# Ledger of designs, part 274: peptides against a protein of PDB entry 6RGO

Target 1, 392 residues: chain A of PDB entry 6RGO
Amino acid sequence: MALKLLGFNQDATCFSVISSNKGVTIYNCDPFGKCFELEKSTSNDEELDFLVEMLFSTSLIAVVDKTIGASKRKKLKIVNTKRKATICELTFPHEIMDVIMNRKIICVVLKSDQIFVYDISCMKLLRTIDVRGEKLKSTSKFRNSEAVGDIGVRVSLSTDNNSILCYSSYSKSDKENAPLNDIVVFDALKCIQINVLPAVHQSNIVCIACSPDGMLMATASEKGTIIRVFKTIDTENDEPILVNEFRRGSRPSRISEMKFNHDNTLLACVGESDTIHIFALPVTTTEADANEDDTLQQSSHSLSSSINGLQYISKGLANRFGKIIVSKIPTQSQQRHVAYIKIPENAKYRIGFPKDTTNTIHICGEDGNYLVYSIPRNEVGPCTLVKSNTFD

## One batch from the design tools (peptide; made by RFdiffusion4, then SolubleMPNN)

Design b2_p22_7_s4
Fold by OpenDDE base, seed 4:
Structure b2_p22_7_s4 (fold): chain B 392 residues (1-392), chain A 22 residues (1-22)
Amino acid sequence: as target 1 above (392 residues)
Amino acid sequence: EKEEEELKKLKELLEEAEEELK
């Protein structure tokens, strides 16, 4: 059967899949098993497509039926999985491209490059973010590319109550074909723009991850060769703080998903390549725990001296050429993965980090494998398979 | 009325969900 992965929930306690024959199934990770099924509403042999966002391991899910020909692509349903009942239904002016949530906020991304921000507690619209801005509303030429993988607004939301929303935005270039290479950091609760990171890549951003606490964000472009990690809120001299620049690979490969672990010590990425890459982040040790002889500190000291060499091209050049090239960390100081997982080349995988085990990663594949890996901390190498299950 | 009932059910679902998360 063709499986399509919808991904893990926020704490990697559950994952969602589309089965061509069954509809949507949600699996619990531990103990492993089916916890919810959404039956196929149509007997048609149409390729099922859904968005499913689960609120952690709770009975609350947001569902969008994206199946081709379905008039439902504009409808968000909030479903109680225990009661198997729709609690709320919202209809949008445009097709829903993405849905993300935490305990406080639901964000709905439309094909119109609009982000609708809701208070989950009452489904009150807090903000409509128009990423194209008012001037671009008139060019209603939605890219009619039916191609699975079109360049649209990308979003990530912190899993905490601070509800830091990171989204891709169009660069300020007067060109109709401006790349989605800016990042906006937004307080979704207060509805305030906190920060703007201009031109974080040379091409469109295709993947964003926010840390669970909202303090860090990771970005990848269409090339997927370099991952950049920034501070979300903090700035230095009104300029974005680049914390890390990671090299995933030399060959272009699309990154489909990135995740931070719960303590912001690891960043994982997955995509079209045969390899999940896991990168170590510099632990900002507050001065107190300086006594543990963590061999990772020696690599961080050499990095801090290299990061101080980031000559930001002054704001004056940015205005003239519309390309703030975030100063590339010299290719020699680009960190590689600290750990990796080999996956089948033709299988799409999704990733999640469990809350209570910072050295563990959950992965699931369209091959029907749910796998738990242990991440080596003190050495660069492959992850160790700890648990495996299969699903259909 | 119907929207208020849906919002009430949503609130109950969130309260149930917040209890499941403790």
Scores: peptide ipSAE 0.195, ipTM 0.811, DockQ to the pose 0.754
Fold by OpenDDE base, seed 3:
Structure b2_p22_7_s4 (fold): chain B 392 residues (1-392), chain A 22 residues (1-22)
Amino acid sequence: as target 1 above (392 residues)
Amino acid sequence: EKEEEELKKLKELLEEAEEELK
């Protein structure tokens, strides 16, 4: 049967899949089993497509039927899974491209490059963000809706109550075809822009991950060779906003998903490659634990991947947006523990980090495998398979 | 009426969800 993965929930306690024959199924991870099924409403042999966003392990889901020919691509349904009932339905002016939520906020991304921000408690619209609106003042050329390939606005939301929204935006370059290579950091509760990170990649951003606490974000471009990690908020101490730069590989390969673990010590990425990569993040020691002289023995295994630090010399446009000192991340800080998982070639996988076990990763594949891996912390190497289940 | 009933059901669902997360 053709499976399509929708992904894990925020704490990796559940994952959702589309089965061509059954419709949408949600699986519980532990104990492993089906917890919800949305039956196929149409007898047609149409390829099913859905967005499903689950609020953690709760009975609340957001559903969009994206099936081809369906008049429902503009409709968001909030569903109670226990009652199998639609609680509310919202209709948008354009096709829904993405839905993300936490305990406070629902964000709906439209094909129009608009982000609708809602208070989940009452479904009140807090803000409409028009990602094109700053640019539409200069060039009236609507990108023909047909030529909007796989490049659209990307979003990520913190899973905490702070509700930090990171989204891709168009660069201010006078070029007709400015890339989606800026990042905006937005407080979704207060509806305030916190920060703007210009030109974080040379090409369009295709993947964004926000940390659970909203303090970090990771970005990847269409090339998928470099992952950058940024602070979302400027710290008073003139510390560089760019805190990490990781190399996934030498060959271009699209990254489809990235996730931080719950303590911000790991960043995982998955995509079109045969490998899930897990990168170690430096623990930002808050000032209190400065006393342990943990002599990080320089295991001198020279993975001399010459990351040519892109010195973006921002020429001084004197506007009040602080000097983004793209500080050269010292090449020495790149000797971080990297773990990996080999996956079948051409199988799409999704990733999730469970809350209670910071050294564990959950993965699921369109091959029907749900796998739990242990992540080595003290060595560079493969993850160890701990548990496996199959689904259909 | 219908919107008020939908909002009431949404509130009940969110309260049930917040209890499941404790």
Scores: peptide ipSAE 0.214, ipTM 0.819, DockQ to the pose 0.801
Fold by OpenDDE base, seed 5:
Structure b2_p22_7_s4 (fold): chain B 392 residues (1-392), chain A 22 residues (1-22)
Amino acid sequence: as target 1 above (392 residues)
Amino acid sequence: EKEEEELKKLKELLEEAEEELK
C-alpha cells in the first residue's frame, strides 16, 4: 500500500500515517498499536493527502483534508479521536500548508505566507502574521505555486507552555525574489516578536526546529549541508547568538525534519539522504546555578567533559547590511554527527524524541517500519536498534 | 448557538486531554 508519513507527536508517544485504503491512522509507540483510524469518506481511488497535528497522546487532533478540492484544503477540523467527531471547523482564505500545536497554541500556516495563531482553549485568533509584509501585498504575483516548489514559510513551536514560535521570513532585500532566509522568534502567547535573526542561511530556509523549552532553534537551508543552532531569546550586543554549526554533509541534500531531544542535548535531522544524523549540543549551564551542591553533578558531567572542547562561538552574526553572513565559524570547527542511523535510500522517514528517554530516538518510514534506536553516549557511531515494529 | 456548542465541546475535549496528560 502507498503509505504517507505525517510524523510523530510532540513527545514521540504516537505517530500518524496516511494509508491509501484506510485514511489517517494514528499508532501508539508503546505499547505499539493502532489507537485511531479516520476512515476514508470517499470511495474514489484519489490519492489521500492530509495534515494531522496531534496534541501529544490525547484525543485531540487537528486535521486538514487535502485530498479533494480547494475548499477542503482551507478547512481545519479539530477532531475528538475517541468520539470520531469534529468538534470545531475553521475555514481559511488560502490553502493550509502546515499546522502545529502545543497545550496552549495552534498555529496554521497558509499558502499566502500567513500564520494564524490561535488560543487552543477557545480557538480565538490571537494574531495573524503576514510574513510577506505590506510591500508584497501590492504585487499580486502570487508566486505561481507550481514553479515555486516546496518554498514556503516554515514554522516550529516549542512543546512547552512558553509557546515560542520560530518562523522563516523574507529578507529585507528589495528584490522580488527575496529568499526566506530570515528567522523571526515570536512569543505566541503574548503575541510579541522576541527576536529577528537576519540571513541565517544564503538560500531559503526549508527546515526549522524549536527546542521543547523554546530556548534553542535549529535551521537548515535548501542545501541542507549546514545546520545552525541559535539561541531564540538571548542576544549578544543586540546580535543573534550562534550556539552551534553542524555539518550534515558535503553534498546538497534536503532536510525534511529536525528535532531536539527533551533536554536540548541532542539534535536529530532526517531528509532525502540515507542517513539520520544526530548531533550533540553543549549543555547550557545557566551561570546562576554555579553556587549549589557539588555532589550530584558528577553523572551529567561525563558527557559535558567531552563536549567542553566546544567553545560557544558566540560570534554575533554582525552583518547589519543583509550581507550573506558567511559563517565566521572556520570550516574546521564545524561539528559532525555524534551518532547516525542508516535508512533505506529514497525512503521518507520521520523522527521523534521520547520525553523520558533522552538517549532514545523513534523513527518511522513510508516503508512501514517503526524503529526505536538507542543513541551511543560515549562514542561516535551508529545507533543501536532496540525495537522494531511494522505498520500498513 | 452552534458555535457556543462547538466551543463547549472543545472545552470538554481539552479538559479530557488535560486529564489524559496528568
Scores: peptide ipSAE 0.184, ipTM 0.806, DockQ to the pose 0.765
Fold by OpenDDE base, seed 2:
Structure b2_p22_7_s4 (fold): chain B 392 residues (1-392), chain A 22 residues (1-22)
Amino acid sequence: as target 1 above (392 residues)
Amino acid sequence: EKEEEELKKLKELLEEAEEELK
């Protein structure tokens, strides 16, 4: 059966798939099984295309049917899965490219490079972000929209109530083909821009992940060789803070998805390669616990000792064309993965981190495999398969 | 009327979803 993966929900308790024969199916991860099915609207052998965003494990989903006709591709439906009923329907001026949500916010990304931000509680429009219009205000020349079908605005939203929205924006360069290589950090609740990270890659950003708490973001370009992790809100001397630079590989390979675990200690990435890579993030010790002198000699040999190499070489390469404030972490400080999963070649996989087990990753494939892996913490190596299920 | 009924059903769905998230 041809399967198309839609991905995991925010806490990896469920995942969504398109089955060519059935339509959309949502699976529960534990206990493993079907929890919802949305039947296809047509009996035809048309290639099914949907967007589905689920609000955690709840009965609320947002659905876009992209299968038939340009009019349906502009409609967002809010569906009660228990009642199998459409509760609300919104129509947009352009095709919907992406939908993301949390407990407070729905963001709808259009093919026009517009982001519509809604209060989920009443479906009230809070903000329209015009990523192109922001560029027009700064530069006289727009990208001709026709030529680059795969390069649009990318978004990620924090899964917490702070509702930190990270999105890709066009560089302020006067070049007609200015890349989508800036990041904007936006408070989606207050509708305030918090931060702007200019030129975080040399080429277009194709993947963004926000941490669950919204304090970190990861970015990857079309090359997918380097992943950069930034602080979202915090700045140093009004400059963006680059926390980590990871090397996925030496060969170009597109990253389709990245996710942080719930405690911000791991970043996973998946894409066109035969390998899911998992990177360790430095534990931000909150300064608060430093004062209680309680003498428990638990000899946890924290692997803290080898991270001595992050010399903040703030070499201000003040090149005359606007400060590319990406403090170039020296190529020598580019960290590799700490763990990996081998996946079938050309299989599309999606990833999710469960909330309760920070050393576990959920993955699902268009091959019909749902897999749970344990992540090694003390050594660099392969993840261990803990559970396997199949779906159709 | 129809929009008010849809908004009522959306609120009921969100209240149910907020209870499912506790």
Scores: peptide ipSAE 0.196, ipTM 0.813, DockQ to the pose 0.799

Design b2_p22_8_s2 (from b2_p22_8, 8 letters changed)
Fold by OpenDDE base, seed 5:
Structure b2_p22_8_s2 (fold): chain B 392 residues (1-392), chain A 22 residues (1-22)
Amino acid sequence: as target 1 above (392 residues)
Amino acid sequence: SKEEEEAEELEKKLEELKKKEE
């Protein structure tokens, strides 16, 4: 049967899928099993398309039916899964492209490049962010939405209560076709822009991941060869702080999803390639706990590759041709994966990190596999399969 | 759990909002 993956929830305790015959199904990861099923309301042989955003392991989900007609694609439903009841319905002026949430905030991304930010507790609109309207009014040419493929505003939200929203924005280039290669960091609770990271890639950003605490952000462009990790809030001399630059591969391949683990020590990426890549992040030692004298000389040969944090000098040298030349970070600073998982070619997979096991990754595929892997920490190599389950 | 209680409170608030719009 054709499965379509919707993804993991925020803590990888559940994942959602569309089954062509059954509709939306939510699986619990541990113990593995179905926890919710939304039956197909229509006997039509129409290809099912849904957005489903879960609120952790709670009975609350946000659902958008994208299958049938332009009107449903503009409706967000909040559903109680235990009661099988719609508890809230919102209608938007444009098609919903994405929905993200945490315990405080729902963000709704529209095809118009608008982001609607809601207080989840009362479904009150806090802010409408118009990613196009922040451009000078002169470039009013709607990208003919038919000809420019899957390139829209990308968003990621911290899973914590700080509710740090990262979104892709258009560079201020006078070109009619400015890329979505800026990042805005936004406090979704206070409705304040915290930071702007200009031209983090040369092409459109297609994937963003915010860390659970909102302190880090990973970005990938359409090329998907390089992943950049930035601090979200902190700046150095009004310039963005580049923490890491990772090389996924030499060949272009789209990254569909990235995730940080819960302690910000790992970043995973998945996409159109046969490989999930896992990268190690530097442990931010908080200076505070330096005082306890406990002399346990466990010679952890931390391969402290002293990766001197190369400041991302965003010297946008406007060369004579009005190209924002993103200064090529020296290829010498590019780190490779520390671990990997091989997946079937052309299989769509989703990834999640469980909260309590920072060396474990959950993955699920449109092939009907739910897999749990252990991540090696002391060596570069393949992940070890710990658990396998199948779903339909 | 505390998270389930927070979710149930949120569900209740959202259901109360729906009843005011109907």
Scores: peptide ipSAE 0.088, ipTM 0.742, DockQ to the pose 0.765
Fold by OpenDDE base, seed 1:
Structure b2_p22_8_s2 (fold): chain B 392 residues (1-392), chain A 22 residues (1-22)
Amino acid sequence: as target 1 above (392 residues)
Amino acid sequence: SKEEEEAEELEKKLEELKKKEE
């Protein structure tokens, strides 16, 4: 049977899949098992397409049926999984492209490049963000949205109550084909723009991850070779703070998903490559406890060869991108530990970080595998498989 | 759990809204 992965919930306690014969199935991670099923509304052999966003481990899911007709693709249903009942139904003017939520906010992304922000507690519309509307003031030509392929507005929302929304926006370039390479940071509760990060990549942004606390964001472009991590709120001299720059690989490959772990010490990425990459983030030690002069002569074991590529902060990027003040990441933090997981070629995987175990990652595949890996802390190497289950 | 109680309260609020739109 063809499986399509929808992904993990916010705390990686559940994941959702589409089965071509059954409809939507939600699995619990621990104990592993099926916890909910949404049956097909139609007996047709049509390829199933759904959006499903689960609110943590609760009985609430947001569902969009994208399978049947242009009208259903514009409907969001809030469903109680215990009652098997639709609580709320919203209809939008355009096709729904994405849905993201936390305990306070639902964001609905439309094909029109609009983001509808709702207070989840009362389903009241707080804001409509028109990502094109700022561009339309400069370029009068409605290019038909049809010809720009899989490139749309990307969003990520903090899982905390602060509800920091990061979204991709069009650069202010006078060019008719301005890329979606700006990031806007938005307080979804107050409906205020907090920050704008201009031209964070040269090409369209295709993946964004916000940290659980909303203090960090990761971005990847269509090239998927470089991942950038920025502070969301903090600025230095009104300029964006680049915390990290990671290289996933030398070959272009689309990144489909990125996630931070709960304590912001790890960033994982997955996509079209045979490898999930896990990057170590430097712990921002607050300056306070730096008093213990513990001269641990960590022996200079020369992990020599492969890390040499990170020293080329190319002087050329500083001239074309406005002064991204790369705060001098102390040169000693150059030993970015990278862990990896090998996955089957052409299998789509999704990733999740559980809250209680910062060095554990959950993954699931369209091959019907749910896998739990342990992440090495202080070494570059493969993750260790701890648990495996299968689903159909 | 506290999260389940928050979800049940949210469910009740959403059900009350549905009854006002009908």
Scores: peptide ipSAE 0.133, ipTM 0.768, DockQ to the pose 0.797
Fold by OpenDDE base, seed 2:
Structure b2_p22_8_s2 (fold): chain B 392 residues (1-392), chain A 22 residues (1-22)
Amino acid sequence: as target 1 above (392 residues)
Amino acid sequence: SKEEEEAEELEKKLEELKKKEE
């Protein structure tokens, strides 16, 4: 059967797939099994396309039927999976491109490059962010709408209640084809812009991941060779803080998904390559624990010692035009993966980090494999397969 | 769990909204 992956929920307890024969199926990860099925509304051999976002392990899902010919691509349905009932339906002026949510907020991304931010508790519209309109206020020229349909606004939302929204925005360059290479950090609850990270890549941003706590953000461009990790809120001298620059590879390869683990110690990426890459992040020791007791010599030789070479080269080259050029971390300080998983070259995979086990990763493939891997912490190497299940 | 209770309360609120729009 042709499977299409929709991805993991926020805590990687469930994942969603489209089956060409059944419609949408949600699987529970542990115990492994089907927990919900959304039947096809049509008997037609049309290629099914859906957006499905699950709210953690709850009975709430957001569903968009994106099937070609279906006049439903502008409709968001909130469905109770236990009751198999639509509890809310919203209609948008444009096709829905993405949906993301947490316990407080649901964000709907439209083909118009608009982001609709809702309070999930009452489905009240808090704000419409017009990413194109913000560009037009800064530049007289509209992007011709005929630009490659795959380059749109990307979003990521923190899974916590702080509801930090990161989205790609158009650079303020006078060029007609200004890239989507800026990032805006937005408090989705307060509806305020917190930060703007200009020109984080040279080309369009195609993948964004926010950390669960909203304190970190990872970005990748169309090239997918370099991943950059920034602080979201914190600035140094009104400049964005680049925490990490990772090299995925030397060859261009699109990154489709990135995820932080729940303690912000790992960043995973997956895409068109035969390899899931896992990068280690420096443990930000909160300054608070530096003051207390001398006594517990517990020799947790954490790999903290070798990362002494991250000189914060916060040399913001403030070019004369006030454009913060994100200081390129010298190519010598570009970290490689600490762990990897080999996957089939032609299989699309999705990734998720479980909350309770920060050294494990859940992956699922369009090949019908659900796999749990253990991540090595003390050495650079392959992940170890711990559990395997199949689905169809 | 607290998360299940929060979800059930959210479900109820959304169902009440649907009934006001109908």
Scores: peptide ipSAE 0.089, ipTM 0.737, DockQ to the pose 0.761
Fold by OpenDDE base, seed 3:
Structure b2_p22_8_s2 (fold): chain B 392 residues (1-392), chain A 22 residues (1-22)
Amino acid sequence: as target 1 above (392 residues)
Amino acid sequence: SKEEEEAEELEKKLEELKKKEE
């Protein structure tokens, strides 16, 4: 059967899949099993396509039917899975491209490069973000439906209540074909733009991850060779906004998903390659926790010494205030993965980090495998398989 | 759990909204 993965929820307690024969199925990770099924409403042999975003381990899901020929591609449904009831239905002027949520906010990304920000508690529209801006509305060259449908606005939302929204934006270049290579950091609750990171990559940004606390953001371009990690907020101490640069590989390969673990110590990435890469982040010791155990300092010092060796070659791209955001990091000083998982080359995988176990990663594949891996702490190497289950 | 209680409270708020639109 053709499986399509929708992904893990925010805490990796559940994952969602589309089965061509069954419709949408949600699996619980522990104990492993089906917890919800959305039956196929159409008798047609049409390839099913859905967006499903689950709110943690709750009975609340956001659903968009994206099936070809479906008149429903502009409709967002909020469904209670226990009651099998639609709670609310929103209709948008354009096709829904993405839906993300936390306990406070739902963000809906449209094909028009608009982001609708809602208060989830009352489904009130807080903000419409027009990523093209008012000036570009006059050139109503709708990206023709036939143009490679894969370059659009990318979004990530913090899983915490701070609700930090990171999204890709068009560079201010006077060129008709400005790349989506800027990042905007937005407080979704206050509806305030916090920061703008210009030209964080040379090409369009295709993947963004926000940390659970919203303090860090990871980005990857169409090349997928370099992952950059940024602070979302400017620090008073003129500290560099670019905190890490990781090398996934030498060959171009698309990254489909990135995730931070719950304590911001690890960043995982997955995509079209045969390898899930896991990178170690330096622990940002806030000065307050400096009083406890000496034993963690030795591993952090080896990572911090490699970061202090980042000679910022002064020819970086300046931000709006003339600050250099992206320096040329020498290829030799680019950090590699600390751990990896080998996956089948032709299987799409999704990743999730469980909340309670910072050195565990959940993965699921369109091959019907749900796998739990242990991440090595003290050595660079492969992850160890701890648990496996199959689904259909 | 505390997260399940916050979730049930959010479910209740969304169901109360549905009853106001009906």
Scores: peptide ipSAE 0.073, ipTM 0.708, DockQ to the pose 0.627

